# Peptides against a protein of PDB entry 7Z53, part 34

Target 1, 150 residues: chain A of PDB entry 7Z53
Amino acid sequence: PRIKNQADCIPFFRSCPACPGSNITIRNQINALTSFVDASMVYGSEEPLARNLRNMSNQLGLLAVNQRFQDNGRALLPFDNLHDDPCLLTNRSARIPCFLAGDTRSSEMPELTSMHTLLLREHNRLATELKSLNPRWDGERLYQEARKIV

## One batch from the design tools (peptide; aimed at target 1 M56)

Design b2_p23_3 (made by RFdiffusion4)
Pose (drawn by RFdiffusion4):
Structure b2_p23_3 (pose): chain A 150 residues (1-150), chain P 23 residues (1-23); non-standard residues A16 CSO
Amino acid sequence: as target 1 above (150 residues)
Amino acid sequence: EELLTTLEEELEELEEELETLEE
């Protein structure tokens, strides 16, 4: 009903196999995230990304926030610096990149981005309250406690 | 966890509504 040219096709990449190039093993695929319900979409599933998501400027245990833009004085997710950045293509003049989050699909829908941004703010809210209660806690403890709650 | 539980309950309700419509 839409593609009248049968020489055309819809693009598709096979998932990456767990055992590349093998003839012995039955091909299986890979999960890049923690299977646990642990807010890995907020905090990341790999150690370097997790660090990149954190605010390292102080001992407050915060996740990093966008430095150029705010939503009426509230935090937005930070931008990601991707090679193949699809978000810039949606509006050439706006030049607004994809967001950095615990998962790589946070920008797929604005509705989804809103949920990520919400949980970012909630973490920082909790870490701020926990600092008021326990001034002796360092940045790592505040981070871990807030993460545990989220 | 709470959000996931809510989504599982909503999915079960929708499956029951679909089965009722098919009958």

Design b2_p23_3_s1 (made by RFdiffusion4, then SolubleMPNN; from b2_p23_3, 15 letters changed)
Fold by OpenDDE base, seed 3:
Structure b2_p23_3_s1 (fold): chain B 150 residues (1-150), chain A 23 residues (1-23)
Amino acid sequence: as target 1 above (150 residues)
Amino acid sequence: KELLELLEKLKEEEELKELLEKL
């Protein structure tokens, strides 16, 4: 084996159409993907970061969105507020700071940034729909219920 | 189901990737 440390290997199961319980294999694959797409990358694993990723201006349970830019009217990740922002230093002409996310890798890999952006949009969509269905829910409940669905 | 749908959207969202690479 080329990798000496097998403890770093995450087992990935491919869907077999002949496996009994097709729903279980899909769920396991989704769970494996949800383990890969650790919700902590979107919501933050630390409470201070998690709070900073939320829109605290209202009781809608939303994640914070970029206030300067949109993608054809759709939300983008908010910018971080770093003292020495590496994104500003790397491309001085663009003058665009790093994104704020649950994982610092979001700014290093555009693919991860895109994924986090989609999950941000989905969370906010879910929270908005939950508010419509449950008008009496406060922002904390909306946030937590949307997070459970994502 | 929702996560798979999002992953499919991610694969289709080449425009978003290109936009983010330009940022």
Scores: peptide ipSAE 0.015, ipTM 0.504, DockQ to the pose 0.096
OpenDDE base, seeds 1, 2, 4, 5: peptide ipSAE 0.016, 0.012, 0.013, 0.012; ipTM 0.426, 0.398, 0.337, 0.424; seeds 1, 2 fail the geometry check

Design b2_p23_3_s2 (made by RFdiffusion4, then SolubleMPNN; from b2_p23_3, 16 letters changed)
Fold by OpenDDE base, seed 5:
Structure b2_p23_3_s2 (fold): chain B 150 residues (1-150), chain A 23 residues (1-23)
Amino acid sequence: as target 1 above (150 residues)
Amino acid sequence: SALLEALRRRREEEERRRRLEEL
C-alpha cells in the first residue's frame, strides 16, 4: 500500500500504516492483508494458530466466527481462550474477552479489529462463492484458494 | 474478483461444451 501522509495513521504488521479517515488507505491495507504473502495478520503466521482461526466443523474452508455475538446478523471475530485474559481485566463490567486473530494486536487497536472483521467476512464470502462454483472442492482447497484471492 | 469471474466463465464454457458433446 502507498500512503503519503502518515501523521494520523496506525502502523500495521508487514504493511504501511493506515489512516482511519481515508478510504484509499483502508482499501490499500485490505489489499495487502488479502494477499497470500502478506495475509499472516488474518490467517496466522504459525500453523497451530492458523488451525485455531479456521472453522473445522465442516468442509467449507471458512474462518471461525464469534459464537456469542453478531453485528446485525454479520460475523465477528471469535474470542480467544486465555487463562489470564487481559481484556477481561481491563474492563470488568463489559466482560468481553480478547478476540482471536492472526495479529495479537487485534484487541488492542479498534481499527485492527474492524479490518480483521471485514477480512474475515470477505474470506468467508469468497469461500462460499468458490464452493458454489466448485462443489467438489474440499475445505482445505476452498480455504487455500480463498486465501490466495486478492 | 478477477479469479472468481474467470472461474465462472470457465464453468460456463465447460457446461456449454458438455451440452454440445451430449447432442
Scores: peptide ipSAE 0.038, ipTM 0.461, DockQ to the pose 0.033
OpenDDE base, seeds 1, 2, 3, 4: peptide ipSAE 0.028, 0.021, 0.028, 0.029; ipTM 0.440, 0.466, 0.437, 0.389

Design b2_p23_3_s3 (made by RFdiffusion4, then SolubleMPNN; from b2_p23_3, 7 letters changed)
Fold by OpenDDE base, seed 2:
Structure b2_p23_3_s3 (fold): chain B 150 residues (1-150), chain A 23 residues (1-23)
Amino acid sequence: as target 1 above (150 residues)
Amino acid sequence: EELLELLEKLLEELEELLRQLEE
């Protein structure tokens, strides 16, 4: 069943908020699954977006993580910086903006948010492990090698 | 890529279960 207490939930923006029981969610899920083949939803298909999804403050080859919140010490997706953020508009009291991922749908479906979060964690885990195995590798190589493994 | 394939399968199954629960 649908979560009733929305006050304690992260706001999501669906294409048809007035049609929560429609087949739109199912169709979007199918389309999203097919687009995950190359992990472009995680890493971004465009170079500017891909750079924004990376942690550029070090040479560890990591993806950027949320700087405000964690899940019991585990990483969450970073927030996007959108003008007229639809997630903020959905629930003004929560003041939680949309997540940033490979596409704009990361905050439209909780399932996608969860998947992106898991893949974010896996990438960063792999990058960390690769760094321990190959300490001379720079951030770019760590990032690319981890991306290939995912 | 292998992990991604497994996760896609798991996601599909999970989403199907979620759909059934919401109906």
Scores: peptide ipSAE 0.019, ipTM 0.494, DockQ to the pose 0.151
OpenDDE base, seeds 1, 3, 4, 5: peptide ipSAE 0.018, 0.020, 0.021, 0.342; ipTM 0.466, 0.459, 0.490, 0.793; seeds 1, 3, 4, 5 fail the geometry check

Design b2_p23_3_s4 (made by RFdiffusion4, then SolubleMPNN; from b2_p23_3, 10 letters changed)
Fold by OpenDDE base, seed 5:
Structure b2_p23_3_s4 (fold): chain B 150 residues (1-150), chain A 23 residues (1-23)
Amino acid sequence: as target 1 above (150 residues)
Amino acid sequence: SELLEKLKEKLEEEQERLEKLRE
């Protein structure tokens, strides 16, 4: 199933097995998170993907954000543009495609989606702050410096 | 990237804490 509440929740589809025990669930969530705590998961390991994850409409060094939805006014990951999008196929009624991120599994795991979303927001926050501190920095400089901090 | 390293450390610490609370 896919969560459709855009106001309070990050939209995602659940493909990971659920753990019944609370402690086990938390442990597995942390284990999953730790395994994916990597900048490449946010920024992409390949340059073509990395470029697609960036907002190239300005010189602010921002990562691209969802253009259709926000989470209570906060940024969400952008959607991918896949032929036969598996997220759309999983729940046809939801009509929410997979997220575009450095890790293709972002849409499959709520924990990963949440983490990537938070890091997206943090990057953009940092880039914005760096712009204010260094107004002469171009988008590439802002992006790289924010990436280093993240 | 630096924040991620710190976050990973915190997550590992939290994992250890949770393991101690487990039966």
Scores: peptide ipSAE 0.264, ipTM 0.742, DockQ to the pose 0.083; fails the geometry check
OpenDDE base, seeds 1, 2, 3, 4: peptide ipSAE 0.050, 0.030, 0.049, 0.064; ipTM 0.515, 0.474, 0.523, 0.527; seeds 1, 2, 3, 4 fail the geometry check

Design b2_p23_4 (made by RFdiffusion4)
Pose (drawn by RFdiffusion4):
Structure b2_p23_4 (pose): chain A 150 residues (1-150), chain P 23 residues (1-23); non-standard residues A16 CSO
Amino acid sequence: as target 1 above (150 residues)
Amino acid sequence: SELEEIEEEIKELSNEIMDELLS
């Protein structure tokens, strides 16, 4: 009903196999995230990304927030610096990149981005309250406690 | 809005979990 040219096709990349190039093993695929319901979409599933998501400027246990833009004085997710950045293509003049989140699909829909941004703010809210209660806690403890709650 | 209602529910639930952990 839409593609009248049969020489055309819809693009598709096979998933990456767990055992590349093998003739012995039955091909299986890979999960890049923790299977647990642990808010890995907020905090990341790999150690470097997790660090990049954190605010390292102080001992407050905060996740990093966007430094150029706010939503009526509230935090937005930080931008990611991707090579193949699809978000810039949606509006050339706006030049607004994809967001950095615990998962790489946070910008797929604005509706989805709103949920990520919401949980980012909630973490920082909890870490702030926990600091008021327990001034002796360092940045790592505040981070872990808020992460546990989220 | 619906998103503001979801945000309020998440805050309430987070506070309840925090209070239980600090008890």

Design b2_p23_4_s1 (made by RFdiffusion4, then SolubleMPNN; from b2_p23_4, 14 letters changed)
Fold by OpenDDE base, seed 2:
Structure b2_p23_4_s1 (fold): chain B 150 residues (1-150), chain A 23 residues (1-23)
Amino acid sequence: as target 1 above (150 residues)
Amino acid sequence: SELERLEEELRRRNRERLEKMLA
């Protein structure tokens, strides 16, 4: 995601090779990541994790989103609840904990974080569209059908 | 940006998939 300097946005700091000013490098890294990103990487391969990644507060079939921050109104990955959070230890000034994603490496690689964010948004977009097309579908149906499309 | 182009491509692909579901 392209985080802007807003009060409600996560101050996402990238390493020099992944900085926005290096589009070619970012593109190459993203291309390499997209080659192995699949549904399991986004949705979680284990059922307990997969459930934690879902928004279970409604029947909309959505993935959970960050409740504290957005990207100019757009969704970000939720934070994980880790004891001794390693992400907080790496950059204490930023105070950004690890993200909760299907791949635990998401917080370690900004490009992977971005990819998971895009796929999160896409899933929720699809689930929302499917809800409008099939208003009687429950959350499980919407989630599964959106997952099949992504 | 590159990410914006990527998400547009993703949307395009999934629109086609969704249309196939509706057919």
Scores: peptide ipSAE 0.482, ipTM 0.907, DockQ to the pose 0.710
OpenDDE base, seeds 1, 3, 4, 5: peptide ipSAE 0.436, 0.406, 0.455, 0.473; ipTM 0.900, 0.890, 0.906, 0.910

Design b2_p23_4_s2 (made by RFdiffusion4, then SolubleMPNN; from b2_p23_4, 14 letters changed)
Fold by OpenDDE base, seed 4:
Structure b2_p23_4_s2 (fold): chain B 150 residues (1-150), chain A 23 residues (1-23)
Amino acid sequence: as target 1 above (150 residues)
Amino acid sequence: SELEELEEKLRRELEERKRKRLA
C-alpha cells in the first residue's frame, strides 16, 4: 500500500526482499508467507485485541482503519499505540509505527501487512454490504457475519 | 474460500511488484 497524499506521507518503505532470482524463488517466498496467514491474524485471537481492532465509533461492524493515511483512497491498517514502539525504535528514519493487527507479525513481515490490509478491506466491504442488505443489524451482528464470510 | 482468493490476489500483487523491481 502507498500513501495517497505525498504531502502527508510518512516514508513507507517495505523491505521486501526482491532479490534477483528465479520465479520459483519468488513464488516460494510468497507461498511461505501466505502459509502463515489465517483469519485470526486479522481479527485477533484474544478478545481485548479483537475489540481494539474494531471500529467502535459506529454500529457498522467495521474493523478499524488508519485515520492518518490511505492507499489511493483505500484503507490501511491502523497504527498501534505503543509506548515504546519497536517499529519506530528499529528504524527511526522511517518513522513508521507498528500496525495494529491480529498478529504482531504483520509489522515484522511487510508481506503479511499487505495480506492483512486486503482482508481488512474485504471485511469492511462485506460489512458495508451486509448493512445495506440488513439495515437492522447492529455493529456486532455485522461484524460477526462479515467475519464468518471472510 | 474468500481468504484463499485474497491470498491469491496478494500473491499476484506481490509478484507484480517484484517484477517491477527487477525490471
Scores: peptide ipSAE 0.025, ipTM 0.517, DockQ to the pose 0.054
OpenDDE base, seeds 1, 2, 3, 5: peptide ipSAE 0.019, 0.024, 0.021, 0.020; ipTM 0.446, 0.452, 0.441, 0.491; seed 1 fails the geometry check

Design b2_p23_4_s3 (made by RFdiffusion4, then SolubleMPNN; from b2_p23_4, 14 letters changed)
Fold by OpenDDE base, seed 4:
Structure b2_p23_4_s3 (fold): chain B 150 residues (1-150), chain A 23 residues (1-23)
Amino acid sequence: as target 1 above (150 residues)
Amino acid sequence: SELEKLEKELEEELKKKLEEMLK
């Protein structure tokens, strides 16, 4: 149920100055989710992970995308290569392994997975646009510039 | 800035979905 009393407002990092009244619960939930997301969650805070998140097959500066599945033609996060994949163990019927993202929490929280997916798409969109504008930029520059914009 | 835009977009989308579910 939605919290209607403004006194019941729970502050989060990305909370609004004023509670939305009847939408307090919704806002709180959204804030809780978005508070976990920053650029490092998309790109990885460690270099080995960051490299694994990139598409190294070309010089387009793209983040790696799922090679098995797409969402109506749109990119999905790549799968991680975990020996004992907890995602597979959780839902054996789906047989979907954990996604590889800048934060392992992406697979633990589907909402974060969605956001990371959107940011993945945005990065790749930006990188593609930057490539069009700057054809001589190599993959590293495209990646870094797109990352800065995100 | 792009992150903020996308977060806002996602926020709006999630808000709509949640509102529909509560209805």
Scores: peptide ipSAE 0.020, ipTM 0.460, DockQ to the pose 0.026
OpenDDE base, seeds 1, 2, 3, 5: peptide ipSAE 0.017, 0.023, 0.020, 0.017; ipTM 0.438, 0.479, 0.458, 0.479; seeds 2, 3 fail the geometry check

Design b2_p23_4_s4 (made by RFdiffusion4, then SolubleMPNN; from b2_p23_4, 12 letters changed)
Fold by OpenDDE base, seed 2:
Structure b2_p23_4_s4 (fold): chain B 150 residues (1-150), chain A 23 residues (1-23)
Amino acid sequence: as target 1 above (150 residues)
Amino acid sequence: SELEELEEKLREELRKKLEELLA
């Protein structure tokens, strides 16, 4: 999703422990989901991270996807390469490492992981469609144009 | 609401599948 005015963005917060209640919970969930719309969480706000989130093996303008696993043929977020992976430490039996995304919190909150996965797929879908419509566009342009639409 | 439902479904599916794949 495209955010035109960053000043209208709300900071991400998970819950309101001091104000439990059904209505408050629903509102907080909506607010949390709204915070996921920030594209910087998908693409990264810093160039080094942004580059690591891209598939640089071709000129298709795609975001990097998991090279080990897929969801019934659909893309998953790539794994990060942390020396001391906190995700592995918190659940050693599951052995699921942290995912790489624009925000390190993507692996800390399953909601972010799922949302980022959806947006990853959407970006790659858009990039693929743009490539079909504009065969002469290189990877950089495809990536940037898809990023604008998401 | 549809986004919330989709997010919830995906979250659960991803969790299950990843646990199975990495088990």
Scores: peptide ipSAE 0.034, ipTM 0.515, DockQ to the pose 0.086
OpenDDE base, seeds 1, 3, 4, 5: peptide ipSAE 0.017, 0.023, 0.018, 0.016; ipTM 0.464, 0.491, 0.423, 0.413; seed 3 fails the geometry check

Design b2_p23_5 (made by RFdiffusion4)
Pose (drawn by RFdiffusion4):
Structure b2_p23_5 (pose): chain A 150 residues (1-150), chain P 23 residues (1-23); non-standard residues A16 CSO
Amino acid sequence: as target 1 above (150 residues)
Amino acid sequence: SLAEEYVRQWLNLLRLRHHHLTH
C-alpha cells in the first residue's frame, strides 16, 4: 500500500550474536541491561555510564542535570555526545541533541523522555531530603540510598 | 533522504556498545 517499488526494502540489522562466528553453538542474542527491576534506565547498566550520570561536583549524591536548559526552573536530563545522533535531524535549526540516561532509547519519544526526566528529578529530591536527615552521609551513601528508593 | 538517514541513525543506536568514563 505504500512502497510500490519492489526493489526497495525496509532496513534491518541482525542482533548481535553471543558467540560470533561459531558453527558449534546455536546462535543466541545478548541483553545489555540488568534484567532486574532496578531502575537501570535511570542509573545505567555499565559502570562508566553510571559514573557519567552522576554529579561529581559535590558530595550531595545527585545525578547530573542539563547545564544549558531548564523546564521552568526544574532539571532536564543531560545531553549525550553520540556519533550517530538522530535527534539533531528532527529539527536542524533547533540543534538539540539526544539525552543521556540510564538507557540509550530515552529520546525515542518525548513521552518516554518525560518519564526519564521525572525519575531523575525524583532521585535528586530524595537525595536532598536524605541529606537534611543525615548530614553525616557522604555523596556515595546519598546516591545509593536514593537509588535504592527509586 | 533525510528520513532515511534518520532511520539509519536510530538503527545504529540500537546496536551493542559501551560508554567511557569522562570525569

Design b2_p23_5_s1 (made by RFdiffusion4, then SolubleMPNN; from b2_p23_5, 19 letters changed)
Fold by OpenDDE base, seed 5:
Structure b2_p23_5_s1 (fold): chain B 150 residues (1-150), chain A 23 residues (1-23)
Amino acid sequence: as target 1 above (150 residues)
Amino acid sequence: DLEKEKLLLELLRRLPHTFVDTN
């Protein structure tokens, strides 16, 4: 999701004002991400991270998935490979490593974890379908086209 | 699935002031 052309930018608002009709005078914000989903957190903002988030073992344009766990055959976020994994240090008995994601907070917030997981699944679904429709596309094109759709 | 449950519980434990009913 690197912005290459500013002319292609659209006005993106993450939130809208929400003013309750009660005595609460605090201006709250509601999530405005309805018709437009910012999935940049799934792909990473930096090239090295973005590469690590991809399955580079094939030309299917897929994101990396967990190699130890699945959700009834559905993909989960992959674990990171940290020398001193803070997630392992947090709960030494559970021994669940940190997740590798575009947003490091994916290991801190289950809500964010869920969103990342869903978008990862959607990307991989799209990439798979695109491969079926375009068998001559390489992994890079599949990844980028799926990323554009997400 | 026990492993799935374990993972979910661990994720929930990472939230501050979160109570997870493990029973």
Scores: peptide ipSAE 0.013, ipTM 0.329, DockQ to the pose 0.033
OpenDDE base, seeds 1, 2, 3, 4: peptide ipSAE 0.006, 0.007, 0.007, 0.007; ipTM 0.308, 0.288, 0.332, 0.285

Design b2_p23_5_s2 (made by RFdiffusion4, then SolubleMPNN; from b2_p23_5, 20 letters changed)
Fold by OpenDDE base, seed 2:
Structure b2_p23_5_s2 (fold): chain B 150 residues (1-150), chain A 23 residues (1-23)
Amino acid sequence: as target 1 above (150 residues)
Amino acid sequence: DLDRLRELLRLLRRLPHTFVDTN
């Protein structure tokens, strides 16, 4: 890469090119994300990530929340576990690691972080409500049903 | 030393507060 100073950069990787089958010279990209309808920005497009985004300590079908910080009792996105956390590297004074979400961009733009936080809260609200309405549902069903509603 | 978090909170507080978890 031409950029040598990685300390001042957020690591980005260019997606693989895709040929649209047309004579248009515009370079298209392979989309590695699942469809927007499944809310992969919140739940992840890959199974390992999806599992990491879930609260697996109970059978409530909840998404994982931040264990260090809350917003007046309200949930925040959990932190990711990165060896070289770019969020810490780019702003050492803030000392806030990257947030973990279905879309890695959630840590790149505060606006996305906010929206993902709201969607996380909505999922957990829905899961909690569904649990109240359906006490016999296990965590997997609660998670999936809440995901469908979001 | 929580500037990033403070920025997030500022943005969140400008949005509707209807999305809360009951944990």
Scores: peptide ipSAE 0.018, ipTM 0.379, DockQ to the pose 0.038
OpenDDE base, seeds 1, 3, 4, 5: peptide ipSAE 0.017, 0.000, 0.008, 0.007; ipTM 0.364, 0.251, 0.325, 0.277

Design b2_p23_5_s3 (made by RFdiffusion4, then SolubleMPNN; from b2_p23_5, 19 letters changed)
Fold by OpenDDE base, seed 2:
Structure b2_p23_5_s3 (fold): chain B 150 residues (1-150), chain A 23 residues (1-23)
Amino acid sequence: as target 1 above (150 residues)
Amino acid sequence: DLDRELLLRRLLRRLPHSFVDTN
């Protein structure tokens, strides 16, 4: 059934259908994400997105964090930069843009927002710890090694 | 700003308050 109150909805588009070789009448969707094992929901499945998710201002191998808000000193997901930000349109009073994460659904489901924030913090914790253990590692190695552990 | 931050915190209600960020 059609949702009548569109004002309370976050606008997003359905994924394209996939046509498997089977004659199953169940609709399948194309999967544009990489495997769950590589944690693409955190790091992104595409190189440009992956770069945008990283803190490139230093050689600490960290993921980018929110520059406007913190949770009692703890990091939050960075904001995305969208021309027509659906999060801003959904709640004009709050004026909170969509979060940037490897999964575009990070701002659509509070559960994902929480999980992505947790994994962001964990990555940065691991990267920091790895830096302490391996002072000679550069930012790229720290990032990759932390990513493998997450 | 305060209202915005409170909203963000509400979204993170599932996170443990004891989780430390190294940034």
Scores: peptide ipSAE 0.009, ipTM 0.327, DockQ to the pose 0.040
OpenDDE base, seeds 1, 3, 4, 5: peptide ipSAE 0.007, 0.005, 0.000, 0.000; ipTM 0.294, 0.272, 0.223, 0.245

Design b2_p23_5_s4 (made by RFdiffusion4, then SolubleMPNN; from b2_p23_5, 19 letters changed)
Fold by OpenDDE base, seed 1:
Parts: structure tokens; C-alpha cells; sequence
Structure b2_p23_5_s4 (fold): chain B 150 residues (1-150), chain A 23 residues (1-23)
């Protein structure tokens, strides 16, 4: 991180400026999220992230879940793989890395983490039910149909 | 690992347990 003093700092980064397509002096910011109501906070706004958020080991249309920990059998958000993990750097005693979600802010506060976890569970529940009702559906269709409902 | 799992559970202790999922 650019800030060396980590004793009293929380790593929080501003968005990148958007280049104006004209000589207008107003400085806008790049929006990393989609402008649609598409639950991109769960599924990601870009295809590479969306793919990383999916469980691609089967054809069940599920989102990826934590592989190390569960909540009494219930899924938790998967961990991200960050070089300089701000979650580990901010709270060294907890030793919990940042979670991976469509919204990068998923680990910034417990309420967001909980909401993302809830929506992940709901997606996987829906995908499972859809698979039960439609055994011939492949993973992509299950994922998309569950996503439409969420 | 058990301690970290406990901490995760505490972190998400307020999460509603309405939804079940499958892996």
C-alpha cells in the first residue's frame, strides 16, 4: 500500500478519474459498477470477476463458497486472493482475509458481509431448487435463472 | 482454524438463517 503508516489508517481508495470526452472542466469518476439493477454487488460487473464468483467445478449453477469455513453447514463467502490483503493488514489478530464478492466493499463492514452472504445462500438455494425442478438444465442456465430471481 | 471459524461465526452472528444452500 502507498500509505506506510498502518497504525491509524484504514485502506480506503478513491475511484479513478474519468477522462472527459470534451473540453468540459468537470472531473468525473469512473463507475466500476453497472448502471443496471442487476445485483452486480453479488455477481460482479465484469465477466472475469463473475466467473471467479461461480463454482465452476460442477454444472449446478452455484456461486463459489468458502472452502475453509462454514457456519453450521451454511455457506460463507469465499476468500479473495489479494497480494496486500487490507483485511489481514488492518486486523492482524483476526487473521481473516477479505471476502470475494461482486462488490469490493463486501468486507468493509459486517452488515455488508452478512448481506452478501445471505444473497449467496439464496442464489445457491434457488439454483438447487431449479436443478431439482429441471434436471436437464445445465449449469449456465441454472446460474442465469437463479440470478434473474435474485 | 477452529478459532478463525469461531470468529467468522461471530462476525456473521446476525445473519438470518432462513436460507439453506448446496455445494
Amino acid sequence: as target 1 above (150 residues)
Amino acid sequence: DLERERRLRLLLRRLPHTFEDTN
Scores: peptide ipSAE 0.030, ipTM 0.480, DockQ to the pose 0.038
OpenDDE base, seeds 2, 3, 4, 5: peptide ipSAE 0.022, 0.017, 0.000, 0.000; ipTM 0.429, 0.386, 0.229, 0.195

Design b2_p23_6 (made by RFdiffusion4)
Pose (drawn by RFdiffusion4):
Structure b2_p23_6 (pose): chain A 150 residues (1-150), chain P 23 residues (1-23); non-standard residues A16 CSO
Amino acid sequence: as target 1 above (150 residues)
Amino acid sequence: SAEEERARENEEERLQELEEEAE
């Protein structure tokens, strides 16, 4: 009903195999995230990304927030610096990149981005309250405790 | 660094606790 040209096709990349190039093993696929319900979409599933998501400027246990833009004085997710950045393409003049989050699909829909941004703010809210209660806690403890709650 | 080692240990402990809760 839409593509009249049968020489055309819809693009598709096979998933990456767990055992590349093997003739012995039955091909299986890979999960890049922790299977646990653990808010890995907020905090990341790999150690470097997790660090990049954190605010390292102080001992407050905060996740990083966007430094150029706010939503009525509230935090937005930080931008990611991707090579193939699809978000810039949606509005050339706006030049607004994709967001950095615990998962790489946070910008797929603005509705989804809103949920990520909400959980980012909630983490920072909890870390702030926990600092008021327990001033002796360092940045790592505040981070871990808030993560645990989220 | 020491800070990174502490963060890694915390993450391992967290994953272990989640595995025990799943059982």

Design b2_p23_6_s1 (made by RFdiffusion4, then SolubleMPNN; from b2_p23_6, 13 letters changed)
Fold by OpenDDE base, seed 3:
Structure b2_p23_6_s1 (fold): chain B 150 residues (1-150), chain A 23 residues (1-23)
Amino acid sequence: as target 1 above (150 residues)
Amino acid sequence: SAMDKRFEELRKKELEELRKEAE
């Protein structure tokens, strides 16, 4: 289901909201994407999947990123770890494993993969900004607050 | 789109890696 409780600004303090330092045009584009797409495609609709989509190696509230590849220094979706990877089996010529995302279609349609990638980057950017603004927040708080803004 | 092209590039890189692992 689509996450409906979204905000354009980040709460610096409980009574003092602050908009993230970012390119407004890019931010507006991301907002347009989230208005169109179900956010569960990015974060997962079930808790076990949602946890697997997170970077649990630290307390930064980040989504997991690909550990093997980057897009000119920018993050890509992580690969899933499937014993019998259907993406490898169905398309032998491409030989690319399935991406891990909230929706399995991310591996079937490059357009969806691109959208998920952009939202991944935005989440991690927001989480990083929130950490800077609120250094006492733990990973769970950072993740949840960033999720609300995306 | 540009992102689609980059996705295809990723596929190529993965293919190369898998081929190396198969050797």
Scores: peptide ipSAE 0.067, ipTM 0.592, DockQ to the pose 0.016
OpenDDE base, seeds 1, 2, 4, 5: peptide ipSAE 0.018, 0.107, 0.062, 0.021; ipTM 0.453, 0.665, 0.617, 0.513; seed 2 fails the geometry check

